Peptides against a protein of PDB entry 6J54. Designs and how they scored, part 102

Target 1, 223 residues: chain A of PDB entry 6J54
Amino acid sequence: NENLFASFIAPTMMGLPIVTLIIMFPSLLFPTPKRLINNRTISIQQWLIQLTSKQMMAIHNQKGQTWSLMLMSLIMFIGSTNILGLLPHSFTPTTQLSMNLGMAIPLWSATVFTGFRYKTKTSLAHFLPQGTPALLIPMLVIIETISLFIQPVALAVRLTANITAGHLLIHLIGGATLALLNINTMTAFITFTILILLTILEFAVALIQAYVFTLLVSLYLHD
Target 2, 42 residues: chain B of PDB entry 6J54
Amino acid sequence: QFQFTGIKKYFNSYTLTGRMNCVLATYGGIALLVLYFKLRSK

## One batch from the design tools (peptide; made by RFdiffusion4, then SolubleMPNN)

Design b2_p11_5_s2 (from b2_p11_5, 6 letters changed)
Fold by OpenDDE base, seed 5:
Structure b2_p11_5_s2 (fold): chain B 223 residues (1-223), chain C 42 residues (1-42), chain A 11 residues (1-11)
Amino acid sequence: as target 1 above (223 residues)
Amino acid sequence: as target 2 above (42 residues)
Amino acid sequence: LDEALLLLLLL
């Protein structure tokens, strides 16, 4: 069991925290364009960023669109780290709850405070849905308040749990495949096929979780 | 558009201002309850 | 947003 969780331990080398380098590494994969007509790879990247930006910021007005850079950088960071984490012997920082809470809590608080600052009436009104019977108003306001404070926790835990669970499944199925190689080759082959399908699924999950994380942050901003 | 008069003008679940006031009233009520229990304990 | 949030919670 300890061997199973060994991949989630923060790596260090010679007493130095190499985790910082791992976190910074994805930034090297997205160079800034220097030309009007860039290379095909850079052009595709910029095109994808533009498409995702238009999609995510479509719900925001002019003031909300100022967050476009932050949200796009966030999705690129989480997405790239999650994909790179699927490499063998790699460490995924987003499997650490501390990392995800460190992102979720500040972003959530920023969106909430921004809402209260610029849209005070609307933000306060969100604690009470329209058309609520009078007798249910106090209880519902309490529930909505609790729901608000659960948002950053759910945001962080969702990302952490999905990525971590995916990694665990890959390790477990991989280990089972190796164990079955000398017992039943046919069963081992089936298990290996499942492993391949699972890895493909985890690539999709990695991107989806990055998108969901950023989308929820943007939705909280929009209120 | 709803036309409310009296107390319903300020406390309703349909208008934006009414909803806001209901929320503030709820928080105020909770704060008073907490204060009451705090003073009662001493 | 509540319906969308519920769907996202299931992911």
Scores: peptide ipSAE 0.169, ipTM 0.833, DockQ to the pose 0.029
Fold by OpenDDE base, seed 3:
Structure b2_p11_5_s2 (fold): chain B 223 residues (1-223), chain C 42 residues (1-42), chain A 11 residues (1-11)
Amino acid sequence: as target 1 above (223 residues)
Amino acid sequence: as target 2 above (42 residues)
Amino acid sequence: LDEALLLLLLL
């Protein structure tokens, strides 16, 4: 049991935490452009960022589009950390619920506060769906309020659970494959095939979860 | 446009202002209940 | 928005 969760322990070297370096490492993969026409790698990165920014910010007005830099940096950070976490013997910071809550709660609170700041009437009105029968109004307002406060928790837990579950599943299937190598080679081959398919899926999940996290933050801003 | 008269003009589930007022009234009611129980237990 | 949120919550 201890070996199963050993990969989720924060790594240290000589008593010094290297988690800070791991979190900062993805920043080195995205250098700032210096030329009008950059090399292929930077050009592709810029192209992807532009595409995602157009899609993400299409639902926002000019005031909401001021969040473009924040949202794009968020998706790049989460996406890159999730992908790097799939490397062998790597530590994924986004498997830590504390980190994801640390991102979700401030961003959610900022979006909610921004909504109340600029669209007070509309934001308050969202606690009551239009056309609600009069007798259901108090209960429904309470439910909608609870729903609002569940948002940051759901946001953080979704990301943490998906990434953590993927890592655990890869570890378990990988361990099963190794255990079956000298017991039943045919079954081991099947398990290995499943492992390969699962790893491909986890690459997709890593990107999807980054997108969903950012999209939900953006959607909370838009409401 | 919805035409409401009386109290329904200010408290309805169709207009933006009406919905806002309903939400505020609900929160106010809850706050009063909490205040009541706080003062009662003291 | 509620349906969209619900769908995204399921992901």
Scores: peptide ipSAE 0.130, ipTM 0.840, DockQ to the pose 0.029
Fold by OpenDDE base, seed 2:
Structure b2_p11_5_s2 (fold): chain B 223 residues (1-223), chain C 42 residues (1-42), chain A 11 residues (1-11)
Amino acid sequence: as target 1 above (223 residues)
Amino acid sequence: as target 2 above (42 residues)
Amino acid sequence: LDEALLLLLLL
């Protein structure tokens, strides 16, 4: 069990935290464009960023589109870190609940406070769904208030749990494959095939979780 | 559009203002209850 | 929106 969770321990080199370098590394993979027509890779990256930006910000008004830069940087950060985390012997900072809470709580609070500041009536009214019977109003307001405070926790836990679970599964199936190589090669081949399929799935999950995290922050901003 | 009169005009679950007032009233009621129990403890 | 949120919660 200790070996299973060893990959989730924050790496240190001679007492110095390498985690900071790992967190900053994805930023090097996205260079800033300096030409009107860039290389194919940079052009594809810009195209993807534009597509995701248009999709995510389509719901927001002009005031909400001010958050576009922050939301796009967030999805790029989480997506890149999650994808890089699928590399062998790599550490994913997003597997740490502290990291995800550190992102979720401030962003959630910012969206909630922004909502209360500019859309006070709508934000307060959101605690009470339309058509609620009069007798259920106090209880429902309490439930909606609790639901609001669960949002940042759910946001962080969802990302952490999905990425961590995927890493654990890859590790377990990978370990089983190696163990079965000398026992039964046919079974090892089956487990290896499952590992490949699981790895492909985890690539998708890594991107989806990044998208969902950013989308939910955006939706909370829209109310 | 629902035409509400009297107290229902200000406290309803259909209008935006009514919903806001209901939420504020609920929070106010909870605050008063908390204050009551806090004062009762003394 | 609530249905969309529920679907996102299931992911």
Scores: peptide ipSAE 0.137, ipTM 0.838, DockQ to the pose 0.028
Fold by OpenDDE base, seed 4:
Structure b2_p11_5_s2 (fold): chain B 223 residues (1-223), chain C 42 residues (1-42), chain A 11 residues (1-11)
Amino acid sequence: as target 1 above (223 residues)
Amino acid sequence: as target 2 above (42 residues)
Amino acid sequence: LDEALLLLLLL
């Protein structure tokens, strides 16, 4: 059982946590453009950032669009870390709940406080959905308040659970495939095929979770 | 557009101001209840 | 936005 979770332990070297370096590594994959016309890799990256930025920030006003840099950096960070985590013998920082809480809580708090600061009336009104029957107002306000505080937890847990579960499944199916190689070759081949399909799915999940995390932060900002 | 008169003008679930007032009233009521029970225990 | 939030929460 310990072998299943061995890949989720934060790696250390001589007692020093090298996880910090692992977290910083994705930054090297996205260099700043220096030329007007860059190489194909940087051009594609900038194009993708532009497309996602236009799509995600379309719902925001000018003040909200100031968050574009933060949100784009967030999606690039989470996306890159999730994809890199799918490499063999890699550690994924986003499998750590502490990491995701560390991102979710400040971002959520910033969005909520920004909402209360600039749009106090609208933000307070959001605790009561429009058209609520009068008798249900107190209960619904309480529920919406609780729902608000669940948001940062949901952001962190969703990302952590999806990435961790994916990695766990890959390890389990991979281990099963290796174990079945000498028992039943045909079954091992089927299991291996499932493993390949699962890995492809996890690549998609890695990107989707990055997008969902960033999008939800954006939506909380928009209120 | 909804036309409310009387107390419904300030406390309704349709207008922005009405919703805000309902939320504030709810929080105020809860705070008063908590305060009441706290003072009652003393 | 509430419906969109609910859908995203289910993802």
Scores: peptide ipSAE 0.149, ipTM 0.840, DockQ to the pose 0.029

Design b2_p11_5_s3 (from b2_p11_5, 6 letters changed)
Fold by OpenDDE base, seed 4:
Structure b2_p11_5_s3 (fold): chain B 223 residues (1-223), chain C 42 residues (1-42), chain A 11 residues (1-11)
Amino acid sequence: as target 1 above (223 residues)
Amino acid sequence: as target 2 above (42 residues)
Amino acid sequence: LDDGLLLLLLL
């Protein structure tokens, strides 16, 4: 059981947390463009950022568009960390709930406060769905209020759980494959095939979770 | 457009203002209840 | 907010 969770321990070197360097590493993969016509890698990155930016920010007004840099950096960070986490013997910072809470709570708070600041009337009205029967109003307002406070937790837990579960499954299936190599080669081959398919799925999950996290932050901003 | 008269004009679940007032009324009611129980315990 | 809440339930 200790080996099962060993990959989720925050790496340290001589008592110093190297996790800080691991968190900063993805930034090296996205250099700032310096030319009008950049190389293919940077051009593709900028193109993807542009497409995702246009898609995600289309629902926002001009003030909401100011969040474009934050949201794009967020999706790039989470996406890159999740993908890098699938490398062999890598540590994924987003498997740490503390990390994800550290992102979710401030971003959620910022969106909520921004909503109350600029759209106070609408934000307060959102605690009561339109057309609610009169007798259900007090209870529903309470539920909606609770739902609001669950949002930052849901953001963090969703990301943490999905990435962590994926890594655990890869570890378990991988371990099972190795154990079955000398017991039943045919079964080992089947489990290995499942491992490959699961790994491919986890690449997709890594990107999807980055997108979902960023999208939800964007939606909270939009209200 | 919904045409409400009387108290329904200010407290309804259809208009933006009405919804806001309902929310505020709910919070106010809860606050008063909490205050009541707090004062009662003294 | 409602759309976000629905998405939270969906995902």
Scores: peptide ipSAE 0.151, ipTM 0.850, DockQ to the pose 0.032
Fold by OpenDDE base, seed 5:
Structure b2_p11_5_s3 (fold): chain B 223 residues (1-223), chain C 42 residues (1-42), chain A 11 residues (1-11)
Amino acid sequence: as target 1 above (223 residues)
Amino acid sequence: as target 2 above (42 residues)
Amino acid sequence: LDDGLLLLLLL
């Protein structure tokens, strides 16, 4: 058990925190274009960013579209870190709840404050759904208020739990496969097949969690 | 469009302004309750 | 959306 959780310990070398370098590493994978006609790799990256940007910002007005750079950088960062975290003997920063809270709370707060600043009436009205019976108004307003404060926690915990659980499952099934190699080769082969399928699933989960995290921030901004 | 008169004009669950006022009234009520219990304990 | 995300948490 201790060996399983060792993968989630922040790595250090010579007493220096390497975590900072690990966090910065994904930025190297996305160089800025310098030419009007770029290389194929850069062109594909820019094309993907444009597609995701158009899809995510379709619900936003001109004022909300100013957040496009922030949201695109966020999804690229989380997505790249999650994918890189699936490499063997790698450390995934997004498995740390502290990091995810560090992203979720400020972004959530920014969206809430911007809503109250520019759309005060609409933001206050969101605490009460339209058409609510009069007798249920006080209770429903309280529930919606509690729901608002749960949003940043749910955002951070969702990302952390999904990525962490995926890593643990890969380690557990991988360990079971190794243990069964000399006990029952047929069972070990089946377990290995499950491991392969699970790893493919985790790649999908990694991207989905990045998308969902960014999408929810975007939805909070849209109100 | 809904036409409301009297108190329903200011406190309704259909109009944007009405919804806002209901929320503010709820928060005000809670604040008064908290204040009441705080003063009662003294 | 939240309901669909619950399925991912159960994995």
Scores: peptide ipSAE 0.135, ipTM 0.838, DockQ to the pose 0.028
Fold by OpenDDE base, seed 3:
Structure b2_p11_5_s3 (fold): chain B 223 residues (1-223), chain C 42 residues (1-42), chain A 11 residues (1-11)
Amino acid sequence: as target 1 above (223 residues)
Amino acid sequence: as target 2 above (42 residues)
Amino acid sequence: LDDGLLLLLLL
C-alpha cells in the first residue's frame, strides 16, 4: 500500500525540496583537519580513511592511486548516508535508484574510458578470456561485452535494493510488533527481538554496501 | 612463450595481441552484419 | 576477477 512506501518519497517543505539539504548534511560530519594533532573524532576518521585507502588502493599503480581521493569520498558519502538513513523518520537518498545510477554510470564510464585510454590492448583483451576455444570466441566476446554494460546497472541496483529492502523489513517487522502487542504479547516479544537483530544487521549492510560499491568501482578501474 | 604461425599468430586466445585482434574481429563482424541489414532494408 | 565479481554481485 501507499503507506508502506511513504518513507521513500522525496521530502518537501512548503513546496521547497529539502532533499538537497539532506544530501549535503553528511558533509558536515566530516570536517577537514586544521592541525597536525587533531581532535579524537577527526583523528579516528583520518585513521579509518587511511586504513581503507591503503586496503583499497593496494591493487592500483601510481596512476590508479590518483583516484584515492574520489573513492574515499565516495565510500564516506554512501556510508554516512546509509547509516543516517537508519534513523527514525529519516529519508535515505540512496534508496532512490536515480541517485545511485547517477553515481554508478559516470564512475563506471570513467573507469572504462580510463582503461581504454591507458591500457587499450589489455582492456580489449579482457573481452576474451585466455585459453578460450576458437569456436567459442565470438559468442564469448559478445557475452563479456554484455557483462560489461550490466556492471553499472548491477552496481546501482545492488545498492538501491539492499538499502530499500532493509528499510522495508524494519518497517514491516516494526508494524507487526505494534499490531501484535494487543493480540499476543509473547509473539510480539519475539518479533521485537527479530527487529533488534535486523536493525543491527542493517547497520552492517549499510557499511558493507558502501564498501562494495566503492570497491567495485575501484576494481573496474584496475580491470 | 607461445609460438604461433600464420593466421594463428594474429588471432589466438593465448597472447594479448591475439586476444585483442579476436575481439576487434568480432566487433568488426558484428558491425558488418548490422551494416548489411541496414543497407538491405533500404 | 570473474569469480570475485560474481561473488560481489550476489552480495
Scores: peptide ipSAE 0.111, ipTM 0.849, DockQ to the pose 0.029
Fold by OpenDDE base, seed 2:
Structure b2_p11_5_s3 (fold): chain B 223 residues (1-223), chain C 42 residues (1-42), chain A 11 residues (1-11)
Amino acid sequence: as target 1 above (223 residues)
Amino acid sequence: as target 2 above (42 residues)
Amino acid sequence: LDDGLLLLLLL
């Protein structure tokens, strides 16, 4: 049981937190371009960032485009940390709910506050969908208010749960594969095949979760 | 285009202004209820 | 958004 969750414990060395270094490590993988024509790897990275930025910010006006840097940095951070977390014996900071809440709550509050500041009328109107019967207005406003406050929690929990569940599943199937190597080689081979397929899926999930997290923050900003 | 007159002009679920006013009225009502119960507890 | 959330739930 403890072995199942050992990978989710924040690593420390000699009493010093290594988590800070792990969080900062992905930034080293994305160097800033220094040339008009960079090497192939940096060019691909810049192209991907440009592509994703165009797609995510297409729904925003000029004021919303100001958030492009923040949202792109967010998706790159979460995506890179999630992908690196799939390495053996690696610690993914995004498996920690505290970290994800630390990202979700401020970003959500910023988007909500920005909405109320610049689009007060529209933001307040979102608490009441159009065409609501008059008798349902008070109840629906309350429900929509509760829904608003659930958004940051759902955002953080979604990311945490998906990444954590994926890591846990890989660990379980990996452990089962090793255990079955001495019992039944054929079954171990099947389990190993499932592990490979699951690992491929988790790579996709890692990127999708990063995208969804950033996209939802962007959508909350757009309102 | 919705044509509202009277109170429906300001409190409706179809216009942006009407929706905003309904939300504010709801929050105001809840605040008054909370205030009432708070004062009643004394 | 709803379709995206549904897809997220399936993963």
Scores: peptide ipSAE 0.103, ipTM 0.843, DockQ to the pose 0.026

Design b2_p11_5_s4 (from b2_p11_5, 6 letters changed)
Fold by OpenDDE base, seed 3:
Structure b2_p11_5_s4 (fold): chain B 223 residues (1-223), chain C 42 residues (1-42), chain A 11 residues (1-11)
Amino acid sequence: as target 1 above (223 residues)
Amino acid sequence: as target 2 above (42 residues)
Amino acid sequence: LGDGLLLLLLL
């Protein structure tokens, strides 16, 4: 049924893609502060950013803390896009696997290469856990290598799957609720209740997935 | 502190250097095997 | 990396 996936098609107007504007829109929601005492909304935003920054960058040294701006911008971008995607008739770019891979692969590769550049010995040693029996070393090294290369894929798929599945579920349950209104009102009420609870959950998932995505990138950087 | 002698000094799973060398040796071995099969097919 | 891998397995 094409109607199920219609919301995931890249929107166009007169043949021109408007998805670019959609991606840029969240940037307007986070204005730069200009005053010592800012508006309540800006103050809350700054407070949240500071808290998350302190939490995420606590594990990093001074060199790793240079990534703070990028990581904070990443979490804000993904979080805002995910939340905005829950609006009716909206398009979420993060439901596109191509976009998430486009973020995950470069960030992952950057963290891995940074690790190899500055901590070559430690990074190479991580392919072999400490205390491994000698006979298992070759196999375990291979497994750890495979595990490393799965990281960017898992990172992208996790975000895509969680957001996409949530949107689909909201659509399906919502559609079922409407269909059941004239068939069985009691059942329709139950499905509607589930829809409300699911919507609340999806708001949480939207933020959690943004956090997890950014956190994992940060952890890969820390090695 | 771990004190290893002989080949275990360079190839062990406890020290950082030893672990690194084991990883490199593993990759080197795999590379040699791949090269061997590639050259053998010709 | 170990902690990250654990999180990958968990989430």
Scores: peptide ipSAE 0.102, ipTM 0.843, DockQ to the pose 0.032
Fold by OpenDDE base, seed 5:
Structure b2_p11_5_s4 (fold): chain B 223 residues (1-223), chain C 42 residues (1-42), chain A 11 residues (1-11)
Amino acid sequence: as target 1 above (223 residues)
Amino acid sequence: as target 2 above (42 residues)
Amino acid sequence: LGDGLLLLLLL
């Protein structure tokens, strides 16, 4: 089963880490416009970024809209890396839990600390839902406190697990298709069809996970 | 707007200030319990 | 949102 997980090993060339270059590669796909009216490809790209920005920041006040640049860069980074990771023999950095924790923990901490700094009363009040019976208040506050600390872990694990599981399924179904080519051609064709449908699903999952990750960070900021 | 009197004015689950005070009271209670068990063990 | 996220974890 070492061959199954070989695609998740961080690649190196002559002992030098290529992971840094892989992480930086998606930035080349999003050039900054320098004209008032740009090419169609750049115009569509900027339009999509503006639309997603309006959707993501619709729940935020003026102070929260300051985070728009960071959140848009985050969704573009995760989305692009996840899509590029579906290419054959490619390495997806977001399959590494360490990387996702490295993004989740600082962003979560920043949202929590900004909440306590500017909205102390509201942030403390979120540990107790409105209308809670008096007898359940202590237990519910404890549960909500535990829930808060699970948020960064859940954020990182969700992204890692969904992307990793998708990659594993593609490899397993792909391997099964190849194994069945010489055994039963009809079954191999069915398996291949499932593989195609699964790859389409994984493209959707890649974008959804990027959106969910960014949305949850934004939601934690707004509370 | 909810109008409460007495202790319910400061500790309620409906107002923002009341919810905040309930949370602080819960944390204070837990801290006192931890302190009690720590002092008892010594 | 929570229910949708749970479904995504199952995929």
Scores: peptide ipSAE 0.087, ipTM 0.832, DockQ to the pose 0.028
Fold by OpenDDE base, seed 2:
Structure b2_p11_5_s4 (fold): chain B 223 residues (1-223), chain C 42 residues (1-42), chain A 11 residues (1-11)
Amino acid sequence: as target 1 above (223 residues)
Amino acid sequence: as target 2 above (42 residues)
Amino acid sequence: LGDGLLLLLLL
């Protein structure tokens, strides 16, 4: 099944990693506005950023809202890379678990550390849910501690698994469609229709996963 | 709303301070247990 | 964190 997973290998050109350029490419799609009234495309983009920013940062106080730039850049990066990854023969860096762990672990650690630094009492109290029976306190604290450490792993794996699975499904259904063209055209048409519906779904999933990833980081910051 | 006296004042699952103290006590207990087994292994 | 955990379970 190497042919199925070939699209997930980090691309290189003459031994040089071009993945760096692929990662940086989405940045070119988001130019900074220089005019009071920008083009329609840029205006829509800025409007979407503002909406998402207001929605995500609504739960945070003034101190937490200082993270808005980082969180919005994160969602834009993940979202753009996920969407671009749906192009044929394109490589998505977010399909790499290492990439997602590289984002999840530092951000998670930063949020946890920030919580312990500025809200030590509340953060420590979160290891014990309110109203816990006295006899279950030690066990529940341990479980909650383990749960905390699972968060960055779950964050990275969720993103990786969802994007990778989507790409794999598109590849499989696409391959099946091509194979069925010479066997049964009617069945090939059905599979092609499924492929179209799946691709639309994957566009939605790509954005949702970016949103969820960023939202969870934000929620961990809020505690 | 909650009136706690004695040890329950400092160690409870309802107040923020009580929850914090319970967590710290749990971690302290685990640390002591780990230390005990570490010293016992010698 | 409760809402975050819920999201972790749902997604």
Scores: peptide ipSAE 0.112, ipTM 0.843, DockQ to the pose 0.031
Fold by OpenDDE base, seed 4:
Structure b2_p11_5_s4 (fold): chain B 223 residues (1-223), chain C 42 residues (1-42), chain A 11 residues (1-11)
Amino acid sequence: as target 1 above (223 residues)
Amino acid sequence: as target 2 above (42 residues)
Amino acid sequence: LGDGLLLLLLL
């Protein structure tokens, strides 16, 4: 059904892509603090950022702490876009694999490069788990190398698949609810209840996937 | 601390240096194999 | 990297 995927088409206005504006929109939700004591909304945002940054960056040394701004901006961007995507008639940029690959590949490559640049011995040693039997070393090094290159793909696909699947499921159940309204009102009520529960779940998934994406980037940086 | 002697000192799966050397040896071996097959086909 | 891979498998 073509209408199922219509919501995932990049929106255009007069042939010009407005996706750029949609991507930039979440930045308006996070204004820069201008006062020592801001309003409650900004204070809560800053508190959450501080809390998440403290938790996420605790595993990093001073060089890793330099990535704090990047990782916090990343989680805020993905989280906000995912949440905004759950609004009715909204387009979620993170449902596009190209968007997520565009984030995952550079960030992953930067973390890998940083690892090889500053911790060359440790990074090379990570291709072989400690305690591996001698006969399995060549094979395990190969599969570990392959695993490394799968990381950016898995990072992008995980985010894309989770958000896209959630949107599709909401659309399908929503459509089924509307179709059942005139057929069986009782069943329509059940499907509607499921839709509400699913929507609540998708809000959680939206934040979790943002966190997981950022966390994995952070873990790759730490190695 | 693991006390390895001989070749096991440089190529082991327990020490950091040993693991690194094993990885480099594996990559080197693969590179040599690829080179061998490339030269053989010519 | 091992911990990251475990999370990659679990999540």
Scores: peptide ipSAE 0.131, ipTM 0.843, DockQ to the pose 0.031

